# Designs tried in a protein design run: peptides against a protein of PDB entry 1IK9. Part 67

Target 1, 211 residues: chain A of PDB entry 1IK9
Amino acid sequence: MERKISRIHLVSEPSITHFLQVSWEKTLESGFVITLTDGHSAWTGTVSESEISQEADDMAMEKGKYVGELRKALLSGAGPADVYTFNFSKESCYFFFEKNLKDVSFRLGSFNLEKVENPAEVIRELICYCLDTIAENQAKNEHLQKENERLLRDWNDVQGRFEKCVSAKEALETDLYKRFILVLNEKKTKIRSLHNKLLNAAQEREKDIKQ
Target 2, 207 residues: chain A of PDB entry 1IK9 as posed
Amino acid sequence: MERKISRIHLVSEPSITHFLQVSWEKTLESGFVITLTDGHSAWTGTVSESEISQEADDMAMEKGKYVGELRKALLSADVYTFNFSKESAYFFFEKNLKDVSFRLGSFNLEKVENPAEVIRELIAYALDTIAENQAKNEHLQKENERLLRDWNDVQGRFEKAVSAKEALETDLYKRFILVLNEKKTKIRSLHNKLLNAAQEREKDIKQ
Target 3, 195 residues: chain B of PDB entry 1IK9 as posed
Amino acid sequence: MERKISRIHLVSEPSITHFLQVSWEKTLESGFVITLTDGHSAWTGTVSESEISQEADDMAMEKGKYVGELRKALLSVYTFNFSKESAYFFFEKNLKDVSFRLGSFNLEKVENPAEVIRELIAYALDTIAENQAKNEHLQKENERLLRDWNDVQGRFEKAVSAKEALETDLYKRFILVLNEKKTKIRSLHNKLLNA

## One batch from the design tools (peptide; aimed at target 1 I181)

Design b2_p24_4_s2 (made by RFdiffusion4, then SolubleMPNN; from b2_p24_4, 15 letters changed)
Fold by OpenDDE base, seed 5:
Structure b2_p24_4_s2 (fold): chain B 211 residues (1-211), chain C 211 residues (1-211), chain A 24 residues (1-24)
Amino acid sequence: as target 1 above (211 residues)
Amino acid sequence: as target 1 above (211 residues)
Amino acid sequence: MEEEKKRKEEEELLKRIEKALKKK
C-alpha cells in the first residue's frame, strides 16, 4: 500500500491546518482511502475505481487525465496554495475540492466521509507512519552520503593517477629523445672520424705514388 | 531549536503508543521541553539546567555522563524496547523513566508535566514538523542522488581518459623505439661500410709496397 | 641523391626533436 499525507486548508476553517491522508494500492486509479484530520477529529472515506470513473464521466474528462488531476490535487502536498481549494462540512461529512485557474474554477471531485469513532488511533498511526518515513529517509540519506564519499575518493584517486600518467608520458618522451640524440651524435662522430681516416689514407697513397 | 520525536510505551498503557517530543537549544544540558501525547491528550513540561544538575547529583553521577544517559533514553527513539522503561500518571502528571540493566534497574529521571488545554494544536504542530522533516530529508536525498550521479559520470570520464593515456604512453614508447632503431641501424650500416672501405684501402697499400 | 635526401630528413627530424626539447 502507498500513502501520502499533505497539509490542507479548508475554506470553512482556514486558520486550522488539516491533514489529508490518501492511501492506495499500486495506482490511484484503482481507488483509494481518504482520511482527513485536524489533530482532534478524523473522517475517512473509501473511493472506488467506479466512483473515479463516474466523476471523470461527469466532468466529461478522459479517465487518465482525471486521475492525473486527482494525483496533483491530493498527493502533491501544499503546492502553491492558490491552485486547489478544499472544502469540508463536518455536519454532512461532505468533502469536495476545486481547481482554480486564472479565468475559471471548477470542481475536481467530491467524496462522502465518515467520522472516525477513535480519531486518536488514526492520529497515532499517522504519526507512526511519519516517524517510520523519517527513519527510512535518514537511512537512505546516510547510505547516499557514504556512497558519495566513496565516489569522491575513487574520483580523486583516478584523477591523481591520470595526472601522473600525463606527466610520466611527457617525461618519457623527453628522456627518450635525449637518449636518442646522444646515441645519434656518437654515431655521427664515429662516421666523421672514419671519413677523416679514409681521406688521410687516400692522401698518403697519393704521396707514395709521387718518388 | 533542535527537536526529537520518539515512540514510547508507558508501563500504565502498554497497548497505546505514546509520542515523546524533546526540544532543546544547542545542548540537552542547557535544559529542554518535554511533550508527551497519545494522539488525543498532550502533556508538557520544561526541565531546566538546574534540574538536570540536581538529578545528576541525586544519582551521584557526573553531569556529562548523566546528560549522556538522558540523550540515549529520550532521543535515541525506540532502541531495543527493553533498555528504557517509561512511566506516566495522568492523575499526577508525573513522568519518570528507568534504565534496565541485566542485574539492576534504576531511575534515570523524573519530570512533572502539565496537561495541555489544546492538545490538537500540539498534535498538528507535531505532524507539521514531521512533514517538514520528511520534505527536507527528501530534498537532501534528491540532492545527494544527483551528486552521486554526477560523481559517477566524472569518475567514468577520468577513468576512460586515464586508460587512453596509459595506452597512448605505451604506443608512444613503442613508436619512438621503432623509429630510433631504424635510424640507428642506418648509421651502423654506414659505419660498417666505411670500415670495409678502410680495410680495402689498407690492403691495396700493402700490395703496392710489395709490388 | 637518395643518401642526401635521407641525410636531410634525419637533420629535420633532429631539429624537430631539439625544438620539442627546448619548448619544455
Scores: peptide ipSAE 0.023, ipTM 0.813, DockQ to the pose 0.004
OpenDDE base, seeds 1, 2, 3, 4: peptide ipSAE 0.021, 0.020, 0.021, 0.020; ipTM 0.814, 0.814, 0.812, 0.813; seeds 2, 3, 4 fail the geometry check

Design b2_p24_4_s3 (made by RFdiffusion4, then SolubleMPNN; from b2_p24_4, 13 letters changed)
Fold by OpenDDE base, seed 1:
Structure b2_p24_4_s3 (fold): chain B 211 residues (1-211), chain C 211 residues (1-211), chain A 24 residues (1-24)
Amino acid sequence: as target 1 above (211 residues)
Amino acid sequence: as target 1 above (211 residues)
Amino acid sequence: SEEERREEEEKELLERIEEAEKKK
């Protein structure tokens, strides 16, 4: 089961933060449970897939688009505060919310809720869920941090090996060229010396022929 | 101000999860505010640095060690469930907790709390803090994940460059050696040819002298 | 001689090159 808790402000009680919990299985379009609390009282209602479909039809909106708007209204938490207006009558237990656009405000949905007899259980469970979520997110953060530290070490190790490889390549190339030039110069010197000996021997032969 | 919320089980109400909030400035040893709630009622007390010091002295424990035990009891959340026992009298508003070791159980601390007149405000603020903490931790998780993905890309890029550098080094070395051997062999062939010409010229001279 | 030593060093270098090429 997936769950999202959001803080909302009711038009009737703008000074009192309310909490809206939505719980669903896999997708919001398959239905959900909505819970509203002010920290003293709680109200719960179940919204079926058929009700979601009916509200979409009544709005002349495509179901996927309508569910997308429900997600933004009910699950996005404090979105830009002024886009969604929440209304609740404690007397009728009627909850409705509106989307406020620059040129148009319209009802996006409405739900009948039931007052929970033991709100303390709902509130305790809600706080437990928040604490569990905090603990899970902390564990994820610690894991990601340790992985990040590992990847940084691995990056530094490869970078250092790469720099050493580049330097070793350049040094090797330079050393090979130097050694090659030395050997080549020695062979060139031997060739020059042998040519000079051949020229001298030819000149001596030419002198010996000339008596 | 630092804050920690923990779930606790009271000896008097083992079926009802209570929530213990501790709020402090910089260090727990400088004093803290403790808030207990069951989701319906709330109780708050302020613990001064002097009270912490007095409790440490009464226990004949070094203050830093005592504060370390307070941190484990009050801030560690669900530590191993059986090590710390929490007791609260709703009638006297007296809160005390014990450390249970295998051979010894002892009182670790006690606080007088006051019943909050408007527990809904305390509960709403507590839920707000939990939701804020969730949002902050989610943002940290997303940041760490993006950084992790960046580091992984950077690692792959450097690794790929390193492998290319190694291959290029080996290829360069091989090419240089091949080219050098070709030039050396050409020079060696010239030297051998010149030596043979010198030997032939010397043999002809020796024949001309014997003639 | 110093010339013989250089010829031996050149021979060893060439042998190492040939061995490196054969290991390829």
Scores: peptide ipSAE 0.020, ipTM 0.818, DockQ to the pose 0.004
OpenDDE base, seeds 2, 3, 4, 5: peptide ipSAE 0.019, 0.019, 0.019, 0.020; ipTM 0.818, 0.817, 0.818, 0.818; seeds 3, 4, 5 fail the geometry check

Design b2_p24_4_s4 (made by RFdiffusion4, then SolubleMPNN; from b2_p24_4, 12 letters changed)
Fold by OpenDDE base, seed 1:
Structure b2_p24_4_s4 (fold): chain B 211 residues (1-211), chain C 211 residues (1-211), chain A 24 residues (1-24)
Amino acid sequence: as target 1 above (211 residues)
Amino acid sequence: as target 1 above (211 residues)
Amino acid sequence: EEEEKLEEELKEELKRIEEALKKK
């Protein structure tokens, strides 16, 4: 089961933060359990797949698009844009929410909730879930941090090896050319010496012919 | 102000999870505010630096060591090791906790709490803090994940450049040697040709002398 | 003979350079 808790403000009680818990299996489309609390009382309702389909049909909205709007309203919390307005009557236990656009406001959905007999249990479980989520996220953060530190070390090691490889390549090239020049110069000197010996031998032969 | 919320079990109510909030400035040694809740009622107390010092003195414990034990008891939650036992009387509002070692159990500290008149406000604020902490941790996780992905790409890029550098070095060495051998062989051939010319010239001179 | 010796010395120096490069 997946769960999301969001803080909301009710039109009827704008000064009191309420908490909206939604619990579902795999997808919100298959239905969900909604729980509302003010930290003293709690109210719960079950929304079926059929009710979601009916609300989508009543709105003449494609089901996937409607579920997308439900997800934004119920799982995102009221973002800073007040795009969603939440209403709840403690008397009727009727919960409804509206999407407010610049030119169009419309009811997105409505649910009948039931007052929980033991709200403290629901609140404790909600706090437990928050604490568990914090612990899980902390463990993930610590893991990711250690992995970042590892990857940074590994990057530095490869970078250092790369720089050494570049320098070693340049040094090798320079050394090979120096050695080549030395050997080549030796061979050139030997060629020059042999040419001079040939010239001298030719001159001496020309002298021997001239007696 | 720093804050930690932990779940605890009270000896008096082992079936009901309680939540222990500790709030402090910089260090627990300077004093803290403790809040206990069961999701219906809340109790709060302020613990001063002087009380912490007095408890350390009464225990004949070094203050830093004592604060270290307070930190383990009050901020870690009851770890799975049941090393810390928590006691609270709703009647007297007296909270005390014990450290249980294999051979030694002792009272680590005690606090007088006051029942909060509006526990719902405290509970709502506690849930808000949990939700804020979740959001902050999620944002940190997303950041660390993106950084991990970046570092992995950067590592792969440097690794690929390194491998190319190694291959290019080996190829350069091979090419330089091939070129060197070609030029050297040309010079060797010229030296051999000149030596043969010198030998022939010497043989002809020896013929001319015999002649 | 001296030229073959120079070629062998060059090959051995090469091999030493290659081995030194594999060890870093």
Scores: peptide ipSAE 0.013, ipTM 0.815, DockQ to the pose 0.005
OpenDDE base, seeds 2, 3, 4, 5: peptide ipSAE 0.013, 0.000, 0.014, 0.005; ipTM 0.815, 0.810, 0.815, 0.810; seeds 2, 3, 4, 5 fail the geometry check

Design b2_p24_5 (made by RFdiffusion4; failed a check: the pose's geometry)
Pose (drawn by RFdiffusion4):
Structure b2_p24_5 (pose): chain A 207 residues (1-76, 81-211), chain B 195 residues (1-76, 83-201), chain P 24 residues (1-24)
Amino acid sequence: as target 2 above (207 residues)
Amino acid sequence: as target 3 above (195 residues)
Amino acid sequence: EEEKELEEEKAELEAEMKELDEES
């Protein structure tokens, strides 16, 4: 059981704002209840599933395509106009295309005997919604704060692992250099002794 | 300017639900407007900064402690009474085995209740709209942080596994370069023996 | 011939010294 409460402007009353409440079960296609309120009175009407299928036929529209139009218009490039007569309780709305507009929907609403009950329930539904949302935003705020920390934690763990690697790398190389360079000292020494021995021979061949 | 709309029950009509709307600027301490509605009629009252502090005196409570009790009672066990004939509104606090009048307001019947009711409904719809948008923004940030975390965690896994491959990998190379030096040393020594 | 061989052996030992000094 779902519902949408939207505010709308009627052509015959651009001054005051009205409210439209549409409620259904699962899908609009299966039928819906529509209620109009000005904060004092309320007018209600029902649209059965068969009535929707028939209206779609009379409009030369694919049924799902027709329900889509109802969703854009009633549940809030697509321009829609709304009219209501308190004298007749007739409610209709048109889709305004280029230079051509057409009747998209019509409802004969009935004035409600207990407007206050309807208005109170509507406000109550809205307050419950505001409440459910806050709880959710709080749950997400905490999850947000948890992740901000869990990142900072592992980020630090990362920097440490990298820093530890660099310290170990330079430490290993330092030992290497020492050993390698000691050998080089021996090579240079041997190489020079050899040279000296070659110059010695040379001298004996010359004298 | 902030506001809170609470659903309440009056002692003289536990059947019907009323709505209490409290509005203010910055803090209740500087005064506030309270509106009571049953969806048909509406009663309003203004409470000045002067009256509030005055009440804090009659009770001998710090203006802060007193405002605190109002926040708990009016912005949502607290009991509420209203007489449509007198427009007098009062509420009490109920503890274990005792109760006491906590405050009262002389409200006045509003001339155009529909206007008030319409504005209240409009506010609720805007609030729903803003809250749904924030639920989206925070939902995406929750996603970004989830991804960012997996990234770094991956970097950490890779980094730690590198530090553990370092000693072994670098020592092999060192053996290689070192074995070259020895060979040279041997060949030199052998040459010197030649001579 | 023997002088030439000694010159070649000296040039080889100079090249080996130079390669050793260039080693890191």

Design b2_p24_5_s1 (made by RFdiffusion4, then SolubleMPNN; from b2_p24_5, 16 letters changed)
Fold by OpenDDE base, seed 4:
Structure b2_p24_5_s1 (fold): chain B 211 residues (1-211), chain C 211 residues (1-211), chain A 24 residues (1-24)
Amino acid sequence: as target 1 above (211 residues)
Amino acid sequence: as target 1 above (211 residues)
Amino acid sequence: SELEKMKKELEELKKEGQELENEK
């Protein structure tokens, strides 16, 4: 089961933060349980897949697009843009929400809720879920931090080896060329010396033939 | 201001989870505000540095060690080991907690609390803090995850460059030596040829002199 | 290593080149 808790402001009670919990299995499209609380009272309603489909049809909206709007309204929390307005009557237990566009506001959905008999239990469970989520996220953060520190060490080690390899390649090339030139020049000098000796020997033989 | 919320079980109400909020400035030693809630009622008390010092003295415990025990009791939550027992009387508003050791349990501290007039406000604020902490931790997790993915890419890039550098060094060395051997052998062959020509010329001259 | 073999061959080639000078 997936769950999201968000802060919302009700048009009827803008001075007090309400909390909207939505719980679902796999996808919001399959239905969900909505819980509203003000920290004293709680209200719950179950929304079925058939109700979601009916609301989409009533809006003449494609179901997947409608569910996408439900996710934004009910799961995103009050984003900085008051794109969604929430209304709840404690008397009728009627919950409805609207999407506010520039020139048009329209009702996105409506649900009948029931007042929870023991709101303290719902509130305690909600706080427990928050604390569990904090603990899980902290453990994940600590793990990711340690992994980042490991990866950084590994990167620095490979980088240092790479730089040493580059320097060693350049040094090798320079050394090999220097050695090559030295030996080549020595052999060239020897070839020149031997050629001169051959020329001298040929000249002496030409002198000996000329008596 | 720092804050920690933990789940505790009261000896008087073991079937319902209570939440213990501790709020302090910089260090717990300087004093703290303790808030207890069951999701319906809330109780608050302020503990001063002088009260902490007095409790440490009454226990004949060094203040820093005592504050270390307070941190474990009040901030760690109910760890898996029931090392700390919490007691609260709703009638007297007297809160006390004990450290349970193998053979000895002792009172670690006691506080007089006051019932909060509007517990819903305290509960809403507590839930808000939990939701804010979740959002902050999620943002940190997403950041660390992206950084981890970046570091992994950077590591793979450097590793691939390093492997290419090693291969290029080996290839360079092999190529340079092959070229060197070829040129050296050519020069050696030329030197040998010139020496043979010199020897032949000398032998012919010796024949001409013997003639 | 092949590198050490090649270094040895180079040194031997240098020695042979010097020996051919010393035999005169």
Scores: peptide ipSAE 0.013, ipTM 0.807, DockQ to the pose 0.034
OpenDDE base, seeds 1, 2, 3, 5: peptide ipSAE 0.012, 0.012, 0.014, 0.013; ipTM 0.806, 0.806, 0.805, 0.806; seeds 1, 2, 3, 5 fail the geometry check

Design b2_p24_5_s2 (made by RFdiffusion4, then SolubleMPNN; from b2_p24_5, 15 letters changed)
Fold by OpenDDE base, seed 3:
Structure b2_p24_5_s2 (fold): chain B 211 residues (1-211), chain C 211 residues (1-211), chain A 24 residues (1-24)
Amino acid sequence: as target 1 above (211 residues)
Amino acid sequence: as target 1 above (211 residues)
Amino acid sequence: SELEKMKKELEELKKEGKELENEK
């Protein structure tokens, strides 16, 4: 089961923050349970897949688009754009919400809720769920932080090895060339010396032939 | 201001989860506000630094150690070890808690609370704080996740460059040695050839002299 | 670079070594 709690403001009670809990299985399209509370009273209703389908048909809206609007209205909380407005009558237990656009406001959905006999139990369970969610998110945060620290250490280690490898490659190339030039110069000097000896021997032989 | 909400069980009402909110500035030692709720009623009390000091003195406990015990009792929730037990009288509004060890149970602290006139406001604010904390923790987790993904990409990039550098260093060394040996062998062959020509010239000259 | 100078000097040494072989 998935759950989302959001803060909403009722048109009739704009100064009192209400909490809208939605609970569903896998997809919101398959139906959901809605719970409204003001921190003193609670109201609950069950919305079936057939009711969602009927509301979509009544609106002449494609079901997937309608469910997308439900998800934005019921799970996001009223964002700062007041695009979704919520109405609830405590007398009739009738809950309805509207989508407000620049040129059009239309009813998006409506539900009959029932007053919960023991609202304190619903409120306690809601707080428990919030505390559990906080604990789970903290544990995930601590895990991600430890992983971040590990990845940073590993990055620094590889970076340091890479820099050493670059420097070692440059040093190796320089050293090998220096050594190579030294040995070649020695061999070049020896070749020149041997050529001079051959030239001298040839000149001496030419002198000996000329007596 | 810092705040912590925990779940507790009262000895008098073990089937009803209570919520203990503690609010403080910088350090718990400087005093705190305690709020207890059952999801219907709420009770609040203010604890001063002087009261904390007096309780520590009455217990003959060092203040830092006493505050450490308060932090464990009031901020951890009753962990699974039942080391801390909580008592509250709704009639007297007297709240007290005990530390239970194998051989000793002792009262750790006591507070007079006052019944809140509008418990719904306290409960709504408590739920708001929980929802804000959830949103903040989610944002932190998303940030840490993105950072971890960045660090992993950066690590893979440097690792790949490092491996290429190692391979390039080994290839360079091998290539330079091969080239060096080739040139050295050419020069050795030339030196040998020149020596043989000198020996032949000397032998021919020795024949011409005998001749 | 110093490395480029060394590479050039090495090529000159190879060239002079071949010229001395083609001159006999």
Scores: peptide ipSAE 0.016, ipTM 0.807, DockQ to the pose 0.035; fails the geometry check
OpenDDE base, seeds 1, 2, 4, 5: peptide ipSAE 0.012, 0.016, 0.012, 0.013; ipTM 0.806, 0.808, 0.807, 0.806; seeds 1, 2, 4, 5 fail the geometry check

Design b2_p24_5_s3 (made by RFdiffusion4, then SolubleMPNN; from b2_p24_5, 15 letters changed)
Fold by OpenDDE base, seed 5:
Structure b2_p24_5_s3 (fold): chain B 211 residues (1-211), chain C 211 residues (1-211), chain A 24 residues (1-24)
Amino acid sequence: as target 1 above (211 residues)
Amino acid sequence: as target 1 above (211 residues)
Amino acid sequence: SLLEEMKKELEELQEEGKKLEEEE
């Protein structure tokens, strides 16, 4: 089961933060349980897939688009842009919410809720879920931090090996070139010496022929 | 201000999860505010540095050690080992907790709490803090995930450069060796050819002198 | 290693070069 808790403000009680819990299985489209609380009282309603489909039809909206709007309204919390407004009557237990656009406001959905007999249980469970979520996220963060540290070590190790490889390549090029030039120059000197000896021998032979 | 919320079980109400909030500035030793709630009622007490010092003295415990025990009891929650037991009387508003060791149980501390007039406000604020903490931890998690992905890319890039460097070094060694041997063999052949010409010239000169 | 082989061949070539200088 998936769950999201958000804080909302009711138009009727703008000074009192309310909490909207939505719980569903796999997809919000298949239905969900909505719970509203002010930290003292709680109200719960079940929204079926058929009710979601009917609301989409009543709005003349494609079901997937409607569910997408429900997801934004109910699971994202009221974003700082006040795009969604929430209303609840404690007397009628009628919950409805609107989408506010620049030029158009429209009702996105409405649900009948029932007052929970033991709101303290709902509130305790909600707090437990929050604490569990905090603990799980902390454990994930600690794991990611350790992986980050591992990856950084591995990067430093490879970087150091790479730098050593570059330096070794440059040193090799330089050493081989110097040694090659030395040996080549020796052989060139020897060739020049032998050519000079050959020229001298030829000149001496020409002198011996000329007595 | 630092804050920790934990779930606890009271000896008097083992079926009802209670929440223990501790709030302090910088160090727990300087004092703290303790809040207990069952999701319906709330109780709050302020514990001063002097009260902490007095409790440490009454226990004949070094203050730093005592604060260390308070930190474990009040901030870690009841670990699965039931090392800490919590008691609260709603009538007297007296809160106390014990440390249970294998052979010894002792009272670690006791506080007088006061019933909060508007528990819903305390509960709402507590839920808000939990939701804020979840959002902050999610943002940290997303950041760490992005950093890990970056580090992994950077590692792959350096690894690929390293492998190219190794291959380039080996190719260089091989190419330089082949070129060196070719040029050297040419020079050796030229030297041998010049020596043979010199020997032939000397033999011809010896023939001309004997003639 | 190829480097060690190159060093050895270079040394042998230097020695052969010296012998050719001494035979002159």
Scores: peptide ipSAE 0.036, ipTM 0.817, DockQ to the pose 0.034
OpenDDE base, seeds 1, 2, 3, 4: peptide ipSAE 0.037, 0.031, 0.040, 0.029; ipTM 0.818, 0.818, 0.817, 0.816; seeds 1, 2, 3 fail the geometry check

Design b2_p24_5_s4 (made by RFdiffusion4, then SolubleMPNN; from b2_p24_5, 13 letters changed)
Fold by OpenDDE base, seed 4:
Structure b2_p24_5_s4 (fold): chain B 211 residues (1-211), chain C 211 residues (1-211), chain A 24 residues (1-24)
Amino acid sequence: as target 1 above (211 residues)
Amino acid sequence: as target 1 above (211 residues)
Amino acid sequence: SKLEEMEKLLKELEEEGKELEEEK
């Protein structure tokens, strides 16, 4: 089961933060349980897949697109843009929400809720879920931090080896080239010297033949 | 201001989870505000540095060690080991906690709390803090995850460059060695050939002189 | 190493080059 808790402001009670919990299995499209609380009272309603489909049809909206709007309204929390307005009557237990666009506001959905008999239990469970989520996220953060430090060490090690390899390659090339030139020049000089000696010997022999 | 919320079980109400919030400035030693809630009622007390010092003295414990025990009791949450027992009387508003050791349990501290007039406000604020902490931790997790993915890419890039550098160094060494040997052998053969020609010319000249 | 082998070959060639000069 997946769950999301968000802060919302009700049009009827803008001075007090309400909390909207949505719980679902796999996808919001399959239905969900909505819980509203003000920290004293709680209200719950179950929304079925058939109700979601009916609301999409009533809006003449494709179901997948409608569910996408439900996710944004009910799961994203109050984003900085008041794109969604929430209304709840404690008397009728009628919850409805609207999407506010530039020139048009429209009702996105409506649910009948029931007042929870023991709101303290719902509130305690909600706080427990928050604390569990904090603990899980902290453990994940600590793991990711340690892994990040490991990867940085590994990167520095490879980088240092790479720099040493580059320097060693350049040194090798320079050394081999210098040695090659030296030896080549020495052998070239020796060949020239021997050629000159051969030419001189041939010239002397030609002189000896010429008496 | 630092804050920690933990789940505790009261000896008087073991069937319902209570939440213990501790808030302090910089260090717990300087004093703290303790808030207890069951999701319906809330109780708050302020503990001063002088009260902490007095409790440490009454226990004949060094203050730093005592504060270390307070941190474990009040901030660690109910760890899996029931090392700390919490007691609260709703009638007297007296809160006390004990450290349970193998053979000895002792009172670690006691505080007088006051019932909060509007517990819903305290509960809402507590839930808000939890949701804010979740959002902050999620943002940190996403950042660390992206950085981890970056570091992994950077490591793979450097590793690939390093492997190419190693291969290039080996190829260079092999190529230079082959070229060096080829040229050197050619020059060596030429020198030997020229020397043999010189020796033959000298021998022929010696024959001509003996003739 | 190939470098050490090259150095050895270089030295051998230098020595052979000197021997060829001393045999004169």
Scores: peptide ipSAE 0.029, ipTM 0.818, DockQ to the pose 0.035
OpenDDE base, seeds 1, 2, 3, 5: peptide ipSAE 0.029, 0.028, 0.028, 0.029; ipTM 0.819, 0.818, 0.818, 0.818; seeds 1, 2, 3, 5 fail the geometry check

